# Peptides against a protein of PDB entry 6FBK, part 41

Target 1, 90 residues: chain A of PDB entry 6FBK
Amino acid sequence: EDTGVRVELAEEDHGRKSTIALRLWVEDPKKLKGKPKDNGAIEFTFDLEKETPDEVAQEMIESGFFHESDVKIVAKSIRDRVALIQWRRE

## One batch from the design tools (peptide; made by RFdiffusion4, then SolubleMPNN)

Design b2_p19_2_s3 (from b2_p19_2, 6 letters changed)
Fold by OpenDDE base, seed 3:
Structure b2_p19_2_s3 (fold): chain B 90 residues (1-90), chain A 19 residues (1-19)
Amino acid sequence: as target 1 above (90 residues)
Amino acid sequence: SEKERKERLKKKFKVLPKP
């Protein structure tokens, strides 16, 4: 499903580390309930073993990047990308 | 603490310049 939030690898993944670098940005703001900050892409490290999409999404809300009502849609965008990356590692 | 958490989050998320 198109969440309007895009998540991509910020670096090439060789499947060697438990952490990956991700880049996230709003592609279609109409899909969000709140109005996010007009920022460029957000880069961050995601620990595949210790972190969850919901926790990271919550941290983004606390940082003021998104409205609290959009936490689930942000989490979904991260989850979908992470799942795809993990499947490609197999 | 909440202050330390916010400082950590500020370092965790790097905002790139908008093209």
Scores: peptide ipSAE 0.683, ipTM 0.910, DockQ to the pose 0.803
Fold by OpenDDE base, seed 1:
Structure b2_p19_2_s3 (fold): chain B 90 residues (1-90), chain A 19 residues (1-19)
Amino acid sequence: as target 1 above (90 residues)
Amino acid sequence: SEKERKERLKKKFKVLPKP
């Protein structure tokens, strides 16, 4: 599913550590229910062992990047990328 | 506090310049 939110690795993943650097940005704002802030990409560290896409998405909402109605779409975007990264590590 | 939480999150999420 195309969420309109893109998530990519901000660094090369060598599969050595439990944390990864991610970059997230809106490609298609029409896919979102709310109106996100007009910012550039958001870079952040994601702990594969301690954090969840839903928790991080909530933190982004609390930070004012997205409307609460879009928590699931943002979480899905993160989840899909994280899953892909983890699959490649296997 | 809410202030501390917001500051923590501000440090966690680095906003890059818009192209």
Scores: peptide ipSAE 0.683, ipTM 0.909, DockQ to the pose 0.817
Fold by OpenDDE base, seed 2:
Structure b2_p19_2_s3 (fold): chain B 90 residues (1-90), chain A 19 residues (1-19)
Amino acid sequence: as target 1 above (90 residues)
Amino acid sequence: SEKERKERLKKKFKVLPKP
């Protein structure tokens, strides 16, 4: 399902590190319940072993990037990209 | 503390300029 939130690698992944650099931005704001900040992409490091999409999404909400009602949408977007990256590492 | 956490999050998420 298209969440309206896009997540991509911010760096080339060679499958060596347990952390990856991600870039997240709103592609279709009408898919979100809240009105996100009108800024560029958000870059961040994601620890594949220690962090979860839900936790990172919560942190983004606390940071004011998204409305609390959109936490699951944001989490799903991160989860889907992380899963894809992990599948490609295999 | 909450303050320290907020500062950590500010450093964690880098906001890029909008194209």
Scores: peptide ipSAE 0.682, ipTM 0.909, DockQ to the pose 0.816; fails the geometry check
Fold by OpenDDE base, seed 4:
Structure b2_p19_2_s3 (fold): chain B 90 residues (1-90), chain A 19 residues (1-19)
Amino acid sequence: as target 1 above (90 residues)
Amino acid sequence: SEKERKERLKKKFKVLPKP
């Protein structure tokens, strides 16, 4: 269940916009297959209506943040956070 | 194009400095 990747809101969510600002970073690199870059958090906007966790995770791999073998664990981290945010809105 | 995609992704993901 613990992916070793943490995702948090970068801004307060008032439930008004279809987009949210997120920050993602590696909390436990031992949980990943590859060796991610040792940098700070990645900040990005996530469109709740147009984007999917899998697509965004794939984009992060293409950007060189994670190894391709870790796409699913990254996607899960995003998905889990997005789900919590959506549940709080309802 | 691949070039355009790379540029878009670079703008989409902002890397913050590590504390």
Scores: peptide ipSAE 0.683, ipTM 0.910, DockQ to the pose 0.802

Design b2_p19_2_s4 (from b2_p19_2, 5 letters changed)
Fold by OpenDDE base, seed 2:
Structure b2_p19_2_s4 (fold): chain B 90 residues (1-90), chain A 19 residues (1-19)
Amino acid sequence: as target 1 above (90 residues)
Amino acid sequence: EEEERKKRLEEKFKVLPKP
């Protein structure tokens, strides 16, 4: 499902670290219930062992990047990318 | 504590320049 939020690796992943650098941005704002800030991509480190997409999404909401009503769609976007990265590591 | 959390989140999420 196209969430309208895109998440990509901000660095090459060689499957060596438990942390990865991600870049997240709104590709299709029409798919969001809220109106996010017109920002560039958000770059952040994601700890594959300690963090969850839901927690990180919530942190983004608290940071004011997205409306609370879009927490799940943001989390899904992160989850889908992380899952893809994990599958490629196997 | 809330201020410290806010600072941590600001440091965690780096906003890149819009293309």
Scores: peptide ipSAE 0.714, ipTM 0.920, DockQ to the pose 0.833
Fold by OpenDDE base, seed 1:
Structure b2_p19_2_s4 (fold): chain B 90 residues (1-90), chain A 19 residues (1-19)
Amino acid sequence: as target 1 above (90 residues)
Amino acid sequence: EEEERKKRLEEKFKVLPKP
C-alpha cells in the first residue's frame, strides 16, 4: 500500500548491526490527513531490537513532523521498510 | 524532563535541507 511517505536506507546495510540508518520523507502529501512541515528528508537511527515503528512514528508526531491523525500512516511506512530490510537479512 | 526529551528527539531526527 502506497502511504505517500517514503522510507529508505540512509546507508548500506551489511546485516552486522542491530541498528540501521533510515531516511524518511513525504512523497505525496495528498495521502496524509494533516499537513506536515515542508522539510527535507528526516534521517534517524532505528534499533531493530529495541524500537518499534509505532513508537518512532509517535516520536515524530511529538517532534512536530506530522499531525497526530497520520501516526498510523507514518508507522506503516516505517514498518514496511523495516520488514523488508529484516527479510533481506535472512 | 520535557525539555530533555525534546532535546533528545531533536538530536535523534536529523532534518536534511529541502531539495
Scores: peptide ipSAE 0.713, ipTM 0.920, DockQ to the pose 0.821
Fold by OpenDDE base, seed 4:
Structure b2_p19_2_s4 (fold): chain B 90 residues (1-90), chain A 19 residues (1-19)
Amino acid sequence: as target 1 above (90 residues)
Amino acid sequence: EEEERKKRLEEKFKVLPKP
């Protein structure tokens, strides 16, 4: 389902690196329980071998980007994009 | 160390300008 949070590649993925650059932003704030900060996109590197969507989402909460009540929806957004990227690599 | 962790997270997540 639509989480209201968009996650896209920040660079082209040729399937050669274990890391990918991602860009995440709120597309529909109504889908979130908390009130997110009115910021632009968040750009970050995701290590496909060492990191998990849940851990990265938790780090975003700690950084103050989202309310703790929205950790799972943020994690899902990251997970869905990462899964799609990995499927394309196969 | 809390402060070191905060710095790491600040470096990890780059906030882009809102269009």
Scores: peptide ipSAE 0.713, ipTM 0.920, DockQ to the pose 0.829
Fold by OpenDDE base, seed 3:
Structure b2_p19_2_s4 (fold): chain B 90 residues (1-90), chain A 19 residues (1-19)
Amino acid sequence: as target 1 above (90 residues)
Amino acid sequence: EEEERKKRLEEKFKVLPKP
């Protein structure tokens, strides 16, 4: 499913670290219920061992990047990308 | 406590300029 939120690696992943650098941005705002800030991509480190997509999404809402009504769609976009990255590491 | 959390989140998420 196209969430309208795009998540990509901010750097090449060599599968050596437990953390990855991600870049997240809104590609299709019509998919979101709220009105996110019209800024560029958000870059952040994601700890594959300690963090979850839901928790990071909640932190983004608290930071004011997205409306609380969109927490699950944001979490899904992160989850889908993280899963793909982990599958490629195997 | 809450303010420290806000500072942590501001450092965690880097906002890039829109092209």
Scores: peptide ipSAE 0.713, ipTM 0.920, DockQ to the pose 0.802

Design b2_p19_3_s1 (from b2_p19_3, 7 letters changed)
Fold by OpenDDE base, seed 3:
Structure b2_p19_3_s1 (fold): chain B 90 residues (1-90), chain A 19 residues (1-19)
Amino acid sequence: as target 1 above (90 residues)
Amino acid sequence: RVEVRREFRRLSVEEARKL
């Protein structure tokens, strides 16, 4: 599925930390709420052990980055990247 | 929830292209 949202590592992952830096790109400008000056990506940390994509996505909504209707798409994009990272660590 | 404590950093396109 193409969500129109891309999540990537913001750092090289050596598999040593539970917390990783991620960057979220939005290819569809309509998914971004407002008119931010900096529109390249949103960078954030994610704890692979303690946090969930749904919670982080919800926090992005509450922070005003996205419309409420896009929370599940954002969460899915984060989840897919996180899963890939975890699989590569095995 | 009303309060959000997580830090989100907005990056320019130029910044985002850099690792």
Scores: peptide ipSAE 0.673, ipTM 0.883, DockQ to the pose 0.730
Fold by OpenDDE base, seed 4:
Parts: C-alpha cells; sequence; structure tokens
Structure b2_p19_3_s1 (fold): chain B 90 residues (1-90), chain A 19 residues (1-19)
C-alpha cells in the first residue's frame, strides 16, 4: 500500500554486511512534525540482523520527526524496504 | 523515557538524490 513514506537504499547493496544505509522520504506533508522546510530525506543505518522496523520507527518519533500516531506507518515503510532488500539478497 | 541514541541525518532534496 501507499503509506506516503518511501524508504530507499542510501548505498549499493552487495549483500556483504548486515548494516545498510537507508533514506526515508516523506511524500505526505502532514506526516512531518513541525513542517520543516528541508523536506529531503532522513538518512540512517539499519542492521538487518539485529534491529527491527518498529524500534527504528519509534526512535524517529522520539527524535521528533513524526507524530506518535504515525509510528506504525513509518515502521511499515521501513519493513517493506527491508523485506525487499532481504529478498534480493537470497 | 529512554534517550534516543540512534543518529538520524537530515538531507536536502539535492543531497538525497545522490548515492
Amino acid sequence: as target 1 above (90 residues)
Amino acid sequence: RVEVRREFRRLSVEEARKL
């Protein structure tokens, strides 16, 4: 589904390490807390073996990027990209 | 509440379009 949040690789993935760089774009302006003028992307690392989309999404909320009510949407967007990356690695 | 330790980097649109 279209969550209004897009997650992409911030680097080429050769499937050699568990940690990857990701970038999160927000296509729905209502989802960005504080309506920042710099609406590019949020870059972060994600460990495919140790971390979960839910915890990373929660950390984004706690950092002030999103409203509490959007945590599950953010988590889903991360999850969908992570699942695709893992699928392509197999 | 636990303090967030993860680093998040804000990128401009121009920066975000670069690999």
Scores: peptide ipSAE 0.674, ipTM 0.883, DockQ to the pose 0.735
Fold by OpenDDE base, seed 5:
Structure b2_p19_3_s1 (fold): chain B 90 residues (1-90), chain A 19 residues (1-19)
Amino acid sequence: as target 1 above (90 residues)
Amino acid sequence: RVEVRREFRRLSVEEARKL
């Protein structure tokens, strides 16, 4: 599914630590709240052991990056990337 | 929940393309 949101690794993953750096960028301008000029990507850390995509997505909404109605889409995008990373670690 | 302490860094397109 094309969510219009892309999540990628912001670093090489050697599978050594639970915390990873991610970058999220949006292909659909409508999903970016406030039309920021610095909208290349949003970089953040994600703890594979302690955190969930839903929690991080909600924090992004509360921080003003996205509309509340897009929280599930953002969460799914993060989840899909995280799952891929975890699969590659096996 | 009111306070969000997670750090989010906005990157330019140029910065985002750099790994």
Scores: peptide ipSAE 0.673, ipTM 0.881, DockQ to the pose 0.707
Fold by OpenDDE base, seed 1:
Structure b2_p19_3_s1 (fold): chain B 90 residues (1-90), chain A 19 residues (1-19)
Amino acid sequence: as target 1 above (90 residues)
Amino acid sequence: RVEVRREFRRLSVEEARKL
């Protein structure tokens, strides 16, 4: 499913640690809340063992990056990337 | 309400293209 939100690794993953650096960017500017000067990507860390995409997405909404109505789209985008990363580690 | 303690870094397009 194409959410219009892209999530990629911000570092090489050698499968050695549970925390990873991710970058999220939005292809549809309407999904971004406000008009940030730096709108290339949002970088953040994610703990593969302790955190969930939904919680991180909710934190992004609370931080003002996205509208509340887009939380599920953001969460799915993170989830899809995280799932892929975990799959490659197996 | 979610208490946000996570750090989010906004990147420019130029920076975002760099791994």
Scores: peptide ipSAE 0.671, ipTM 0.886, DockQ to the pose 0.775

Design b2_p19_3_s2 (from b2_p19_3, 5 letters changed)
Fold by OpenDDE base, seed 5:
Order: sequence, then C-alpha cells, then structure tokens
Structure b2_p19_3_s2 (fold): chain B 90 residues (1-90), chain A 19 residues (1-19)
Amino acid sequence: as target 1 above (90 residues)
Amino acid sequence: KVEVRREFKKLSVEEAKKL
C-alpha cells in the first residue's frame, strides 16, 4: 500500500543498535488531510525494541505535524519501514 | 492526549537530500 508518506533510514543500519535514525516526508500529500506545510522531512530516532509506530505517530500529531485523522496512515508508513528494517536484519 | 517525549527535527529539502 502506498500511503504517500515515505519513511527512510537517516543513517546506515549495521544491525548493532536497537535505536535507529529515521526520516519521514510526505511525497504524495493528497493522500493526507493533515500534511506538513513544509516540503522537507522530519528526522527522529526509533527504538526497534521498546517503541511502536503508533506511539511515534501520536507524538507527531501532538507536535502538530499531522491531524488526528491521519495518525493511522502515518503509523502504517513507519511500521512498514520498521518491518522492512527488521526483516533485513534477520 | 499523548505526552511528547521525542525530539523531531525538521529538515529542509536540501538537508533531506543529503541523507
């Protein structure tokens, strides 16, 4: 599924740390109601063992990056990337 | 309401291209 939200590694993953740097940007803003007004990206850290995409997405909403109605879309985008990262680590 | 404990860094397009 193409959510229109892109999540990529902000650093090289050597599979050694539980925490990884990620970047998120809205490539296809028409798919989101609460899209960022800036056309850049959002960089953040994510603990693969302790944190969840839903938690991060909620924090992004509270920080004003997205509207509440888009929280699950954002969470899914993060989840998809995290799942891929974890898959490649195996 | 979720308590924000995370730092989010906004990057410009130029900065994002470097990653």
Scores: peptide ipSAE 0.667, ipTM 0.898, DockQ to the pose 0.728
Fold by OpenDDE base, seed 1:
Structure b2_p19_3_s2 (fold): chain B 90 residues (1-90), chain A 19 residues (1-19)
Amino acid sequence: as target 1 above (90 residues)
Amino acid sequence: KVEVRREFKKLSVEEAKKL
């Protein structure tokens, strides 16, 4: 599914660390809350063992990046990338 | 309400295109 939100690795993944750096950007400016000056991407860390995409998405909402109504879309985008990373590590 | 426990770094478009 195309969410319009892209999530990529912000670093090389050697499959050794439980924590990875991710980068998220939005193709639809309507999904961005407010008027962000720098809308290139949002970079953040993610613990593959302890954290969930939904939790991170909620943190992004609370930080003011997105509207509450878009939390599941954001979470899905993170989830899909995380799943792919986990798959490649197997 | 979820407490924000992590840092979110905003990147420019140019930086976002690079690893």
Scores: peptide ipSAE 0.672, ipTM 0.899, DockQ to the pose 0.804
Fold by OpenDDE base, seed 4:
Structure b2_p19_3_s2 (fold): chain B 90 residues (1-90), chain A 19 residues (1-19)
Amino acid sequence: as target 1 above (90 residues)
Amino acid sequence: KVEVRREFKKLSVEEAKKL
């Protein structure tokens, strides 16, 4: 599924630490709350061992980045990237 | 309501393209 939300590493992953830096940007501006003109990215940290994509997505909604109805789409995008990172580490 | 514990940094398009 193409969510229209992209998540990438914000740093090089050497596979040594559980905390990584991620960047998230949205290709569909309608998914951004407040209709921002700047389609830049949101940078944040994620602990691969302790945190979940759903909780991070919920925090983004509470921070006002996205509409409540898009929380699962955001969570999926984070989950997909995290899964790829974990796969590459194995 | 979920408690926000982490910081989210807004980046410009130019900044986002940098690694």
Scores: peptide ipSAE 0.671, ipTM 0.898, DockQ to the pose 0.801
Fold by OpenDDE base, seed 2:
Structure b2_p19_3_s2 (fold): chain B 90 residues (1-90), chain A 19 residues (1-19)
Amino acid sequence: as target 1 above (90 residues)
Amino acid sequence: KVEVRREFKKLSVEEAKKL
């Protein structure tokens, strides 16, 4: 599914630590709340063992990055990347 | 209401393209 939200590793993953740096950027400007000046990415840490994509997405909503209606799309985008990272670690 | 615990760093396009 093309969510219009992209999530990538912000660092090289050696498969050693549970905490990783991720970057999220939006290809669809409509998904960004307001009119953000920068069209780059949002970088954040994610604990593969303790945290969930939905939790992070909710925090992004509360931070004002996205509309509440897009929380599940954001969460899915993070989830898909996290799943891929975990798969590559196996 | 979900409390924001983590820091979200905004990167420029140039920064975002670099690992």
Scores: peptide ipSAE 0.673, ipTM 0.899, DockQ to the pose 0.806

Design b2_p19_4_s1 (from b2_p19_4, 7 letters changed)
Fold by OpenDDE base, seed 3:
Structure b2_p19_4_s1 (fold): chain B 90 residues (1-90), chain A 19 residues (1-19)
Amino acid sequence: as target 1 above (90 residues)
Amino acid sequence: REEEERKRRLEEKFRVLPL
């Protein structure tokens, strides 16, 4: 499903580290209920062993990047990308 | 406190790139 939020690797993944660098940005604002900040992209490290998409999404809400009503769509965007990366590693 | 430390951690975690 197109969440309107795009998540991509910010670095080449060689499948060696438990952490990955991600870049997230809003591609289609109409898909969001709230009005996110107008950022080019948000870059962050995601620990595949310690973090969860829901927790990171919540952190983004607390940081003011997205409205609380969009926490699940943001989490899904991260989850889908992380899952794809994990599947490609295996 | 914990809330302030969390806020600081989040500010360091997420790097905002310009448009």
Scores: peptide ipSAE 0.709, ipTM 0.919, DockQ to the pose 0.840
Fold by OpenDDE base, seed 1:
Structure b2_p19_4_s1 (fold): chain B 90 residues (1-90), chain A 19 residues (1-19)
Amino acid sequence: as target 1 above (90 residues)
Amino acid sequence: REEEERKRRLEEKFRVLPL
């Protein structure tokens, strides 16, 4: 499904590190229940071995980027991108 | 305060880019 939230690599991934740089932004705010901050994008490092999409999504909520009601959609957006990256690494 | 420290860590983790 189209979450309205885009997640892309912020760097070229050669599959050598356990961490990846990601860039996340709202493409369609109408897909969200709450109103996110007016940002161009949020860049962050994601540790493939230590972090989970759900935990990072929760951290984004705490940071005020998204409403708590949208934690699952944000987590899904991250999860889907991470899965694609991991699949390409294999 | 733990809350302030947590907020600081999150601010360091997430870099906000301009529109």
Scores: peptide ipSAE 0.708, ipTM 0.918, DockQ to the pose 0.894
Fold by OpenDDE base, seed 5:
Structure b2_p19_4_s1 (fold): chain B 90 residues (1-90), chain A 19 residues (1-19)
Amino acid sequence: as target 1 above (90 residues)
Amino acid sequence: REEEERKRRLEEKFRVLPL
Protein backbone atom coordinates (compact mmCIF):
# COMPACT_ATOMS: atom_id res chain seq x y z
CA GLU B 1 0.00 0.00 0.00
CA ASP B 2 1.27 3.45 -0.99
CA THR B 3 0.89 5.57 2.16
CA GLY B 4 1.77 8.86 0.51
CA VAL B 5 4.60 9.24 3.04
CA ARG B 6 8.13 8.62 1.77
CA VAL B 7 10.90 7.23 3.96
CA GLU B 8 14.44 6.87 2.64
CA LEU B 9 17.96 6.38 3.97
CA ALA B 10 19.64 9.72 4.70
CA GLU B 11 23.03 7.99 4.46
CA GLU B 12 24.51 4.92 2.80
CA ASP B 13 23.87 1.76 4.84
CA HIS B 14 26.88 -0.55 5.10
CA GLY B 15 25.08 -2.85 7.52
CA ARG B 16 27.66 -2.21 10.24
CA LYS B 17 25.61 -0.19 12.74
CA SER B 18 22.46 -0.98 14.70
CA THR B 19 21.27 2.57 13.94
CA ILE B 20 20.35 4.13 10.60
CA ALA B 21 19.66 7.71 9.50
CA LEU B 22 16.24 8.17 7.87
CA ARG B 23 14.57 10.99 5.97
CA LEU B 24 10.77 11.24 5.92
CA TRP B 25 8.44 13.57 4.00
CA VAL B 26 4.90 13.78 2.62
CA GLU B 27 4.69 12.91 -1.06
CA ASP B 28 0.89 12.74 -1.40
CA PRO B 29 -0.94 14.73 1.31
CA LYS B 30 -4.40 13.62 0.12
CA LYS B 31 -3.70 10.14 1.49
CA LEU B 32 -3.49 11.53 5.03
CA LYS B 33 -6.54 12.19 7.20
CA GLY B 34 -5.09 15.26 8.89
CA LYS B 35 -3.11 18.25 7.69
CA PRO B 36 0.59 17.78 8.50
CA LYS B 37 3.03 20.66 8.90
CA ASP B 38 4.54 21.93 5.66
CA ASN B 39 8.11 20.69 6.11
CA GLY B 40 10.60 19.77 3.42
CA ALA B 41 11.68 16.62 5.22
CA ILE B 42 12.34 15.24 8.69
CA GLU B 43 15.65 13.51 9.40
CA PHE B 44 16.19 11.25 12.40
CA THR B 45 18.19 8.30 13.68
CA PHE B 46 16.36 4.99 14.08
CA ASP B 47 17.76 2.31 16.40
CA LEU B 48 16.99 -1.07 14.80
CA GLU B 49 17.40 -2.86 18.13
CA LYS B 50 15.67 -0.47 20.54
CA GLU B 51 12.97 1.43 18.64
CA THR B 52 9.77 0.46 16.84
CA PRO B 53 7.95 2.21 13.97
CA ASP B 54 4.88 2.72 16.18
CA GLU B 55 6.86 4.39 18.96
CA VAL B 56 8.70 6.72 16.57
CA ALA B 57 5.45 7.59 14.77
CA GLN B 58 3.89 8.49 18.12
CA GLU B 59 6.89 10.71 18.90
CA MET B 60 6.37 12.51 15.58
CA ILE B 61 2.71 13.11 16.49
CA GLU B 62 3.71 14.51 19.89
CA SER B 63 6.20 16.78 18.11
CA GLY B 64 3.33 18.11 16.00
CA PHE B 65 4.46 16.85 12.60
CA PHE B 66 1.30 14.84 11.92
CA HIS B 67 -2.27 14.59 13.15
CA GLU B 68 -3.06 11.90 15.73
CA SER B 69 -5.38 10.17 13.26
CA ASP B 70 -2.40 9.46 10.99
CA VAL B 71 -0.16 7.68 13.50
CA LYS B 72 -0.75 4.27 11.93
CA ILE B 73 -0.07 5.38 8.35
CA VAL B 74 3.17 7.06 9.48
CA ALA B 75 4.20 3.96 11.44
CA LYS B 76 3.49 1.76 8.40
CA SER B 77 5.65 3.99 6.20
CA ILE B 78 8.58 3.66 8.59
CA ARG B 79 7.99 -0.08 9.11
CA ASP B 80 7.95 -0.84 5.39
CA ARG B 81 11.22 1.02 4.80
CA VAL B 82 12.95 -0.53 7.82
CA ALA B 83 11.89 -4.02 6.73
CA LEU B 84 13.30 -3.40 3.25
CA ILE B 85 16.60 -2.18 4.72
CA GLN B 86 16.87 -5.23 6.97
CA TRP B 87 16.10 -7.61 4.09
CA ARG B 88 18.94 -6.03 2.10
CA ARG B 89 21.30 -6.58 5.03
CA GLU B 90 20.78 -10.37 4.85
CA ARG A 1 9.26 18.64 34.54
CA GLU A 2 9.35 15.25 32.80
CA GLU A 3 7.14 16.54 29.99
CA GLU A 4 9.51 19.41 29.17
CA GLU A 5 12.50 17.06 29.14
CA ARG A 6 10.68 14.72 26.75
CA LYS A 7 9.77 17.60 24.42
CA ARG A 8 13.40 18.75 24.37
CA ARG A 9 14.61 15.23 23.53
CA LEU A 10 12.14 15.05 20.65
CA GLU A 11 13.28 18.43 19.31
CA GLU A 12 16.84 17.11 19.24
CA LYS A 13 15.81 13.78 17.67
CA PHE A 14 13.93 15.20 14.68
CA ARG A 15 15.77 17.63 12.41
CA VAL A 16 13.45 19.63 10.16
CA LEU A 17 14.84 20.39 6.71
CA PRO A 18 13.70 23.45 4.73
CA LEU A 19 11.50 23.27 1.63
Scores: peptide ipSAE 0.709, ipTM 0.919, DockQ to the pose 0.854
Fold by OpenDDE base, seed 4:
Formats: sequence, structure tokens, C-alpha cells
Structure b2_p19_4_s1 (fold): chain B 90 residues (1-90), chain A 19 residues (1-19)
Amino acid sequence: as target 1 above (90 residues)
Amino acid sequence: REEEERKRRLEEKFRVLPL
């Protein structure tokens, strides 16, 4: 489903590293319960072996990027992109 | 304080780009 939060690779993925660079931003703020900050995008490294979408989403909330009520929608956005990346690696 | 160290770590982890 369309979460209103977009996640893309910030670098080319050659399928060799356990980490990937991601870029996340709000595309449709109406999909969120809270009011996110006016950021262009949030870039970060995601460790495919050590991190989970839920943990990273929680860290983003603690950082003040999103309201706590939107943790699941943010996590889903990350999860969906990570899944696509991993499926492409197969 | 542990909370301040965590906050700094998160600020280093997430790079905010301009709108």
C-alpha cells in the first residue's frame, strides 16, 4: 500500500555489502497522523544483518522526524523497500 | 549522560537533506 513515505536507494546496490544507503522522505503528508518536519530527505545506512525497520523507525521518532503514532507506517515504508532490494539480490 | 550520547549517535546516523 501507499504509505505516503518514500524510501529509495541512495547508492547503487551491487549485492556485495551487508549494508545499504537509503534515502527517506514524505511524499504525501496526508497519510501520516502527525505533522513531520519539512525535510527534503533523510539519508542513512541500513545494516541488513543487524538492523530492523521497526528499530530504525523508532530511532527516527526519537530524533523528532515523525510522531510516535506513525512508527508503524514509517517502519512499513522501510521494510517494503528493503524487501524489494533483497529480492532483487536473489 | 547516556541520553545525550544516544541523541548524538542518532544525529550522526541520520543525515538531513534540504527541502
Scores: peptide ipSAE 0.708, ipTM 0.918, DockQ to the pose 0.881

Design b2_p19_4_s2 (from b2_p19_4, 7 letters changed)
Fold by OpenDDE base, seed 5:
Structure b2_p19_4_s2 (fold): chain B 90 residues (1-90), chain A 19 residues (1-19)
Amino acid sequence: as target 1 above (90 residues)
Amino acid sequence: SEEEERKRRLKEKFKVLPL
């Protein structure tokens, strides 16, 4: 399912670190219930061993990037990308 | 406060790129 939120690697992944740099941005705002801030993109480090998509999504809401009603769709977008990255590492 | 420290941490964690 297209969440309307894009998540991509902000750096090349050689599968050596437990952390990855991600870039997230809204591609289709009508997929979201709330109206996110007009940001170009958000870059952040994601720790594959310590963090979860749900926790990071919640942190983004606390930071004011998204409405609380969109926490699950944001988490899903991160989860789907992280899963893909992990699959490619195997 | 703990809340202020958390907000500062989150501000440092997420880098907002220009449009």
Scores: peptide ipSAE 0.698, ipTM 0.915, DockQ to the pose 0.861
Fold by OpenDDE base, seed 4:
Structure b2_p19_4_s2 (fold): chain B 90 residues (1-90), chain A 19 residues (1-19)
Amino acid sequence: as target 1 above (90 residues)
Amino acid sequence: SEEEERKRRLKEKFKVLPL
């Protein structure tokens, strides 16, 4: 389903590195329970071998980007994009 | 402190872009 949170590659992925650069932003704030900060986007690297969507989402909550009640929806957004990227790498 | 260092690390990890 549409989480209202968009996650895209911040750089081209040639499937050579274990890390990828991602960009995340709120597309539809109505899908979130809390009120997120009005940032343009959040860029970060994601280690495909060491990190998990849930852990990164939790770090974003701790950083104050989202309300704790939205941790799962944020994690899902990251997970869905990562899964798609890994699918293309196969 | 450990908490302060963690917060600093997170600030470095997540780059906030302007609108």
Scores: peptide ipSAE 0.697, ipTM 0.915, DockQ to the pose 0.859
Fold by OpenDDE base, seed 2:
Structure b2_p19_4_s2 (fold): chain B 90 residues (1-90), chain A 19 residues (1-19)
Amino acid sequence: as target 1 above (90 residues)
Amino acid sequence: SEEEERKRRLKEKFKVLPL
């Protein structure tokens, strides 16, 4: 499912670290219920062992990047990308 | 405060790139 939120690796992943650098941005704002800030991409480190997409999404809400009604769609976008990265590592 | 420290941490965690 196209969430309208795109998540990509901010650095090349060689599968050696438990943390990865991600870049997230809104590709299609029409897919979101709220109106996010008109920001560029958001870069952040994601700990594959300690963090969850839902927690990070919630942190983004608290930071004011997205409306609370879009927490699940943001979390899904992160989850989907992380899953792909994990699958490639195996 | 704890809340202020959390907000600061989040601000440092998420780097906003320019458009």
Scores: peptide ipSAE 0.696, ipTM 0.915, DockQ to the pose 0.860
Fold by OpenDDE base, seed 3:
Structure b2_p19_4_s2 (fold): chain B 90 residues (1-90), chain A 19 residues (1-19)
Amino acid sequence: as target 1 above (90 residues)
Amino acid sequence: SEEEERKRRLKEKFKVLPL
């Protein structure tokens, strides 16, 4: 499913660290219920062992990047990318 | 306060890139 939110690696992943650098931005704002801030992208480190997509998405809402009604769609976009990265590491 | 500290942490965690 196309969430309208794109998540990519901000750096090449060599599968050596438990953390990864991600870049997230809105590609299709029509898919979101709220009106997010007009940013180029949001970069952040994601700890594969300690963090969850839901928790990080909630933190983004608290930071004011997205409306609370879009927490699940944001979490899904992160989850899908993380799952793909984990798959490639195997 | 705890709330202020959390907000500070989140501000440092997420880097906003320009358009």
Scores: peptide ipSAE 0.695, ipTM 0.914, DockQ to the pose 0.855

